# Ledger of designs, part 136: peptides against a protein of PDB entry 6RGO

Target 1, 392 residues: chain A of PDB entry 6RGO
Amino acid sequence: MALKLLGFNQDATCFSVISSNKGVTIYNCDPFGKCFELEKSTSNDEELDFLVEMLFSTSLIAVVDKTIGASKRKKLKIVNTKRKATICELTFPHEIMDVIMNRKIICVVLKSDQIFVYDISCMKLLRTIDVRGEKLKSTSKFRNSEAVGDIGVRVSLSTDNNSILCYSSYSKSDKENAPLNDIVVFDALKCIQINVLPAVHQSNIVCIACSPDGMLMATASEKGTIIRVFKTIDTENDEPILVNEFRRGSRPSRISEMKFNHDNTLLACVGESDTIHIFALPVTTTEADANEDDTLQQSSHSLSSSINGLQYISKGLANRFGKIIVSKIPTQSQQRHVAYIKIPENAKYRIGFPKDTTNTIHICGEDGNYLVYSIPRNEVGPCTLVKSNTFD

## One batch from the design tools (peptide; made by RFdiffusion4, then SolubleMPNN)

Design b2_p10_4_s4 (from b2_p10_4, 5 letters changed)
Fold by OpenDDE base, seed 5:
Structure b2_p10_4_s4 (fold): chain B 392 residues (1-392), chain A 10 residues (1-10)
Amino acid sequence: as target 1 above (392 residues)
Amino acid sequence: SKFEDVEITP
């Protein structure tokens, strides 16, 4: 029976899978092996579907049984894996679409385009964000959520304690059919909106990644050809700061996941293509004050690859409707990947960056492969396989 | 790896 990948935890120390015979299994990455198993509660030959969000390498997981026909798709279970006990059970008015967490916050995304923000320590509701409610004040017709396929609100949360939440929102267009192409940046602890990035793509946003520190976000649309990286908090002349625009490819392909490494130097993306792409972000060298002294002449010709960090001030082209569409960086200025991994075309993969090794990426596939790759520093090319394990 | 035991008091 096919494995289904759920993903890595925040620091890529564990990953979760649905095994068709057993239910949810959590693997430890180093040393490699099974660390937890959640048995299937139903004897039916129904295709198992779960949401599982891990809290780093802790005993805490959030679980939603999404199996078709299951009445449990509205229930969030908080489980202690050591005690094998449910600590808390929350029931929502609508189906749970996503669950994300850090050490402070749990966010629950519903099919209603609502985000419920909880303090993890006591499961107290801090805020309900109604992404439609902002639109409903302008447009009376509920889009029946049945006709809008896989296009819902997307979320990403910083893995740090600052708890920066990035979510997709509906553009303020008078059109009943406004795309989910705005980004809202939200302080999940203080429950304050920090920033709004209008029309970051022309179509719906299908993938968002927040950096671990919450200072950067990456976005991709349904087309998946261009990835944009923005500052989350900082603005220039009340306009969003576009840091980078990356070209994944010329052919449309859905991006399923993006992740920053822990020092914000790399962005990886994976999806329906045969290739994981890794992009380099410009390191803001803080000009440390060059204090004068030590003369040691060692003539190492550091090829200063002039990364002309041309801050492309995105001149917002006001369309005929007064909407700022983030100007596309000229196709010539779109950066390509610096590294890549080839994967089987028919296997879904997930990605994770380990905390302690910024030039290493963990990947796992529905083909049962867990792979560790080294990312080249000085050369554009393929990543090198360092470790390989298999799981069932 | 030893998992950290996290207590939640709902």
Scores: peptide ipSAE 0.304, ipTM 0.887, DockQ to the pose 0.786
Fold by OpenDDE base, seed 2:
Structure b2_p10_4_s4 (fold): chain B 392 residues (1-392), chain A 10 residues (1-10)
Amino acid sequence: as target 1 above (392 residues)
Amino acid sequence: SKFEDVEITP
């Protein structure tokens, strides 16, 4: 049977799949097993397509049936899985491309490059963000941007209550084909734009991950060779702070998903390649004022690999058009993965970080494998398989 | 696991 992965919830306690014969199934990770099932509403042998977002380990799911016709693709259902009841149904003017949520906010991304921001508690619309409308203030022509392929607005939301929304935006170029290579950082609760990171890549951004606390953001372009990590809120001299630049590989490969772990020490990356890459982020040792006294010789040999954070003050090289482009970190200072997982070639995988175990990663594949890996701390190498389960 | 019941009042 063709399985389609929908992904993990925010804390990787559950994952969602589409089974061609059963519809949507939600699995619990520990103990492993089915926890919810949405039956196929249609008797037709049509290929099932759904968006399903689960709110943590709760009874709340958001569901979009993308299988049949333009009408269902515009409908968001909020479902209580305990009651097996639709709580709310919203209809949008355009096809729903993505849905993301936390305990405060639901964001709905439309094919029109609009982001609808809702208060989850009452499903009240807080804001409509028109990512195209910000571009149109410069150029009056509605090109029929037949969005050639899968290039649209990408979003990520912090899993905390601060509800930091990061989204891709069109660069302010007078060029008719401005890339989606700017990032906007938005407070989704206050409905305020906090920051704008201009031209973070040379091509369209296809993947964004916000950290759980909303303080960091990872970005990848269509090339998928370089991942950049920025501070979301903090700026230095009104310039974006580039924290890390990671090299995934030398060959172009699409990145489908990135995730931070819950303490912002790791960033995982998955996509069309045979390898999940895990990168280490520098632990900001808050100088806890070590009050002198307590003698506990925990020889935390923090291998402070003195990656001297060369604060490459990216003097934004003003391109010939006076725009600050995020300067590339020199190739010698581009960090590689610290850990990896090999996956079957052409298998689609999703990733999640559990809250309680910062050095553990959950992965699931369209091959029907749910796998738990331990991430090595002190060495660069493969992750160790800790647990394996199968699903259908 | 016991899922948290989330109430929404639309």
Scores: peptide ipSAE 0.415, ipTM 0.924, DockQ to the pose 0.784
Fold by OpenDDE base, seed 3:
Structure b2_p10_4_s4 (fold): chain B 392 residues (1-392), chain A 10 residues (1-10)
Amino acid sequence: as target 1 above (392 residues)
Amino acid sequence: SKFEDVEITP
């Protein structure tokens, strides 16, 4: 049967799939097994298309039926899986492109480049972000929505209660064809824009990941050759907001998903390539004032890759030309993966990091495989398969 | 139930 992957929940305890005959099925990861099914509403042999976002290991799911007709594609259902009941239904002016949530916030992304931000507890609208309206304030030229093809606004939300929303925005260039290559960082609870990262790639951003704590974000462009990791907030210490640049590969390949692990030590990416890549992040030791004098000279050769090449472009010119965040990091300073998983080229995979095991990754494929891998800590190499299950 | 029951009051 044709399987279509919807992805893991935030803590990788469950994943969702579309089965052509059954509709939406949710699987539990451990113990492995089917835990919920949303029956197909139509008897027709139409290709099923759904958005399903599950809130952690809860009874709450958000569902959009995209299978039939423009009207259904505009409806968000909030469903209690334990009661098998729709709690509420919201209708939007445009097709729903994405839905993301945490314990506080639901964000609904529309084909109109609008983001609707809701308080999850009462489904009250907190904010409508109009990414096009922001562009119109910066650029005199309207892009008609129809000409943008598959390239829309991308979003990621922190899984914590701080609810940091990162989204792609249009560059302030007077070009009619301005790319979606800016990032806005938004406090979704306070409804305040906290940062703007201009021109983080040369082409449209197609994938964004926010760290669980909202302190980091990762971005990839249409080329998918370089992944950039940024701090979401400017720190007082004038530290560079660009913390890492990773090379996924030399060949262009679309990245479909990226995720941080729960302690911000790893970033994984998956897409159209035969390889899931896992990158190590620098541990920002917050020096907590642990005054304990214990002189253990563990020569952690911190490969302080001296990012010496950020020439101080003097503070004075930064006011007129928006923060040039992306100085060309020399191609020599681009870090490679520390670990990888080989996957079938023809199978779409999704990734998730479990909360309790920072060196474990969950993956699932449209080939019907659910796989658990151990990530090597001290060596660069393949991940080790720990568990395998199949689903239909 | 293994799942946390979440109440939403729209």
Scores: peptide ipSAE 0.417, ipTM 0.927, DockQ to the pose 0.700
Fold by OpenDDE base, seed 1:
Structure b2_p10_4_s4 (fold): chain B 392 residues (1-392), chain A 10 residues (1-10)
Amino acid sequence: as target 1 above (392 residues)
Amino acid sequence: SKFEDVEITP
């Protein structure tokens, strides 16, 4: 394909793409247009592959060239886009699989299932997390199973300064092929483990989203039929708190990306299906703001009544083997989407929530479409297209 | 450019 999507930045003000003929292009969302281009270094008709993570609307990007040679796939470049200059270059022992950042932290995920945590202000290494080594401490036999295919450690980082890192870890099962179905919650600034959520799915976790404030996380397995939302930090009787269980669909389909909006009221999901799903999260009404506008309460009751029935605090059943089983929310209590967007079949899309408009979603496709949708507040239905632009 | 000027001290 002529285009490959890299995604939106943290506040959906920009998105990045790979063009086969040009290299990496960054687009500004409003006003729409090209704002940075990283030219192709090679004249060869080789398929371009990059990782690009942008720090909000700043001149800072992290870049990994994955196109040619095992050596390039191990190099992280920190680039100032305004100066067109490399600020820092780091070389890793293994291929870089993912890069995520906020205003405080850069996390680098390696093919070795290692996470390198850096202070962004000075590029000092704060921690190396060895997800395999953690399993080896808990289990006497680790086969050096090379990560079979696309299954590796998944990460998500809060966009705030609290820098809550959620990552997938291997279950403590004595099975040779233990799935990546545990979640670890980590304070990336203090370099401490906060929480562990065991066996949040039956199969490998392939997608994680952290909320902007780091208080919630969403998880999906390779089946992609169920999305689970948990509290990150809070526990009840040392057990994980399951807040929501959403049904994306009945058919298996890979979820490629999930995002919370900036006020934690919406969760969007995109992947290999023809549909972007948007789910409503229960608004924790802090009792303080209940005093003023009595008139808006009547229309919100219809959506909230569907939410209030799901305060099944599913107490984890500690089984006879000391494994916390996240109790399945009854299939009848599984919430559907409140809104959706239809996308072309076989087109890859990425999603982002703008900070200033909590009921707006930005999407971009490998079909060259950048689209802005309004999300319905009081009805279940399709999103309304507000703005469209094209890119190449 | 609407980009904020960010210098990281190396």
Scores: peptide ipSAE 0.047, ipTM 0.732, DockQ to the pose 0.649

Design b2_p10_5_s1 (from b2_p10_5 with E3Q E7S)
Fold by OpenDDE base, seed 2:
Structure b2_p10_5_s1 (fold): chain B 392 residues (1-392), chain A 10 residues (1-10)
Amino acid sequence: as target 1 above (392 residues)
Amino acid sequence: EIQELLSEPP
């Protein structure tokens, strides 16, 4: 049967899949098994398409039926999985492209490049962000650009209660075809723009990940060769702080998903390539005041690989149009993966980091494999398979 | 109802 992966929840305790014959199934990771099933509402041989976002391990899911007709693709349902009941139904003016949530906020991304931000507790609309509207002081018609359905506003939300929303925005170029290569950082609770990162890539941003705490964000463009990690809130001289630049590969390949682990020490990426890449982030040793005495001599020779974080003060090359382009870190300073997982060619995989084990990664494939890997700490190499389960 | 689900353990 054709499986379509929807993804992991925020803490990788569950994942959701579409089965062509069954509809939506949610699996629990540990103990492994089905925890919820949403039956196919239609007897038609139509290809099933859904958005499903689960709120952690709770009984709250957001569901969009994208399979049939323009009306269903505009409906968000909040469902109680224990009761198998729709609690709330919202209808939008345009097709829903994405839904993200945490314990405070639900964001709905529309095909119109609008982001609707709701207080999840009462489903009150807090803000409508019009990503085009900042550009549309020019009277230019809705081009029926069949914009190849893959280029749109991308979003990521912190899993914490701070509810830091990162979204892709159009660069302020007077060009009709301005790329979606700016990032806006938004406090979704206060409805305040915190930061703007201009021109973080040369082409459209196709993947964004926010850290669980909202302090970091990762970005990838259509090329998918370079991943950049920025601070979300902090700035240096009103300029964005580039923390890391990672090289996924030399060949272009789309990145479909990126995730941070729960302590911001690892960033994983997956996409159209045969390889999941895992990158190490420098542990910001907060100088916790080394107060008192306790003598435990554990001479863990931390190979402090002196990754002298060359604060490349990216003197943004003011391009001829006065915009700071994030300077490329020298190719020599581009970090490679510290770990990897080989996956079948053309298999779509999704990734998740469990909360309790910062050195493990959960992955699931459209091949029906759920896999748990251990990430090596002290060596560059393959991850070790710890657990395997199958689903259908 | 939504508030009850938000109060469920993570």
Scores: peptide ipSAE 0.414, ipTM 0.933, DockQ to the pose 0.840
Fold by OpenDDE base, seed 1:
Structure b2_p10_5_s1 (fold): chain B 392 residues (1-392), chain A 10 residues (1-10)
Amino acid sequence: as target 1 above (392 residues)
Amino acid sequence: EIQELLSEPP
């Protein structure tokens, strides 16, 4: 049967899939088992397409049926899984492309490059962000809407209550085909723009991850060869802070998903390649905790020797055209993965980090495998398989 | 109802 993966929830306690015969199924990770099913509305052998966003382990899900007709693709349903009932329905002017949430906010991304920000508690609209309208105010011509390609506004939301929203925006360019290579950092609660990171890649951004606390963000372009990690809020001399530059590979390959672990020590990425890559982030030693455990320093030194070569390249070179170009870390200073998982070729996988075990990663595949891996702490190498389950 | 679901433990 054809499975289509929707992904993990925020804490990797559940994942959702589309089964061609059944509709949407949600699985619990531990104990492993089916916890919810949403039946298909039609008897037709049409390819099922859904968006499903789950709020942690709660009975609240957001659902968009994309299977049939332009009308359904514009409807967001909030569903109580215990009651199997729609408790709220919203209709949008355009097709819904993405839905993200935390305990405070729902963001709805439209095909029009609009982001609708809602207070989840009452479903009140707080803000409409018009990414195209912001571009127009900067003298950039409309892209003809006919570029119905994989290139649209990308979003990520912090899982905490601070509700930091990172989204891709169009660069200030007189070129008709300005790329989606700027990032805006937005306080979704206050509806205030906090930061703008200009030209973080040379091509369109196709993947964004926000850290759980909203302090870090990771970005990847359509090339998927380099991942950049930035501070979201902090700036140095009004310039964006590049914390890390990771090399996934030398060959172009799309990154479909990136995730930070709960303590911001690891960044994982998955996509069209045969490999999930896990990168180590430098632990920002807050000076306060440096006093107690002298014993843990010896094992961290082997990983830190690769980290010490990252001079904070804070200085964006303003080119002769007043564009801040994020300083590229020299290719020699680009870090590789510290851990990896091999996955079947052409199998789509999704990734999640459980909250309670920072060195564990959950993965699920369209091959019907749910796998739990242990991430090595002191060595560069493959992850160890700890648990496996199958689903259909 | 939404507020009750938001108060559910993770």
Scores: peptide ipSAE 0.420, ipTM 0.934, DockQ to the pose 0.912
Fold by OpenDDE base, seed 3:
Structure b2_p10_5_s1 (fold): chain B 392 residues (1-392), chain A 10 residues (1-10)
Amino acid sequence: as target 1 above (392 residues)
Amino acid sequence: EIQELLSEPP
């Protein structure tokens, strides 16, 4: 049977798949088993295509049937999985490209480069973000939407109640073909723009991850060789917004998904390569709890010394060219993965971090494998397989 | 109904 992966929910307690014969199936991770099935609406041998986003372990899912007809591709259904009933149906002016949600907000991304932000509790529209309309205000000509295949606005939302939305935006360059290489950070609850990160990559951004708390954001371009991690908010202490730059590899490869773990200590990435990469993030000790006097002189040779080289970007140039956030981090300071998982080269995989175990990762493949790995803490190496299950 | 589902355990 052909499987298509939809992905894990926010806490990796469930994952969703499309089966050609059954339609959409949701699996519980522990105990492993089917928890929901959405039957195929058509008897035809048409290739099924769906968007499904699940709200944690709840009975609330958002569903878009993309299989047949331009009308269905514009409809979002909110479904109660216990009742097998549609609670709400919304129709959009354009095809739905993505749906993301938390306990407060649902965001709907359209092929028009619009993001519709809703209060999930009442399905009230809070904001329409027009990523193209913002580009027009900056005098940059449109890319005609028709010609550029797989490149659209990318989004990520914090899983917490702060509801920090990160999205890709068009560069303010007067070039007709300006890349989607800016990031906007948006408070989805207050409907305010918090920050703008210009030119975070040289090419279009194809993957974004927000941390669960919304404090960090990771980005990857079409090249997928470098992952950058940013603070979402400018701190008063003139600390660099760019906190890490990771090297996934030397060869170009698409990154399809990135996720932070629940404590912001790890970033995982998956895509078209035979390898899931896991990177360690620096623990930002918030100074608040440093009052316990325990003099464990563990020689944390603070890798702080390598960041000091960025001091000499003279204050004078900052005013004319918007914040050059991506000073070329010397290629020598690019961190590699701390852990990895080998996967079949021809199988698409999705990733999730469980809430209760910060050193485990859940993965599932279009090969029908659900796998749980332990992440090594003190050594660079392969992850250890802890649990495996199969699904059809 | 949506509010009831939002109140379900995580």
Scores: peptide ipSAE 0.423, ipTM 0.934, DockQ to the pose 0.845
Fold by OpenDDE base, seed 4:
Structure b2_p10_5_s1 (fold): chain B 392 residues (1-392), chain A 10 residues (1-10)
Amino acid sequence: as target 1 above (392 residues)
Amino acid sequence: EIQELLSEPP
């Protein structure tokens, strides 16, 4: 049977799937089993298409039925899964492309490159972000909306209450074909731009992940060869801070999903390749723990070694096209994965990190496998399968 | 109702 994966919830306690025969099914990860089922609205042999975003393990889901004609693709339903009842319905001017939420905010991405930001507690609209409207101020030509259906605004939201929203934006280049290669960091609660990361890739951004705390963001372009990790809020001399640059591979391959673990020590990526890659992030030593051990008075003498300050001449090549974030990381020193999982070729997988076990990853496949892997800490190698279940 | 669901344990 054709399964379509919708993904894990924010803490990887549940995942959602579309089954061609049943409709939407939500599975609990532990204990493994069905926790919710939404029947298909039509008896027709139409290919089922849904968006489902679940709020953690709660009875709150957002649902978009995309199976039935252009009118329903514009409707967001908030559903109480315990009551099996629609508790709110919103209609948008354009097709819904994505829905993301946390305990404070729900964001709805439209095919019009608009992001509607709501206070989830009352479904009040806080902001409409018009990603295209910023472009239209720079570029008078409407790209006809018939452009290749796969390039649109990408979003990621922090799972915490700070509600840091990262989204792809059009570069300010006067080119009619400006790529979606800028990132805006947005406080979704205060409705303010915090940061703008210009030209983080050379091509359109197709995948974004925000860390659970909203302090880090990972980005991948259409090429999916390089993953960049940035600080979201912090800047150095008004320039974005590149924390890491990871090489997934040399061959182009789309990344469909990236996730940080809950302590920001790991970044996983999955996509069209036969491999889930897991990268280690440097532990940011918070300055707090450095203060205790400085009591050892050892009077080691002032050897004034004259470290010749190599003046790195920052030749700011202000090229006429917007400031490309030049990686300071040499291509030879690009970090590889620390761990990996082999997955079946052509099987789509989704990934999630459970909150309580930072070295465990949950994965689920359109092949009907739910798998739990242990991530090695001190060695580079394959992850170890810990648990497996099947679903249909 | 939404507020009640938001108060559900994770």
Scores: peptide ipSAE 0.431, ipTM 0.937, DockQ to the pose 0.847; fails the geometry check

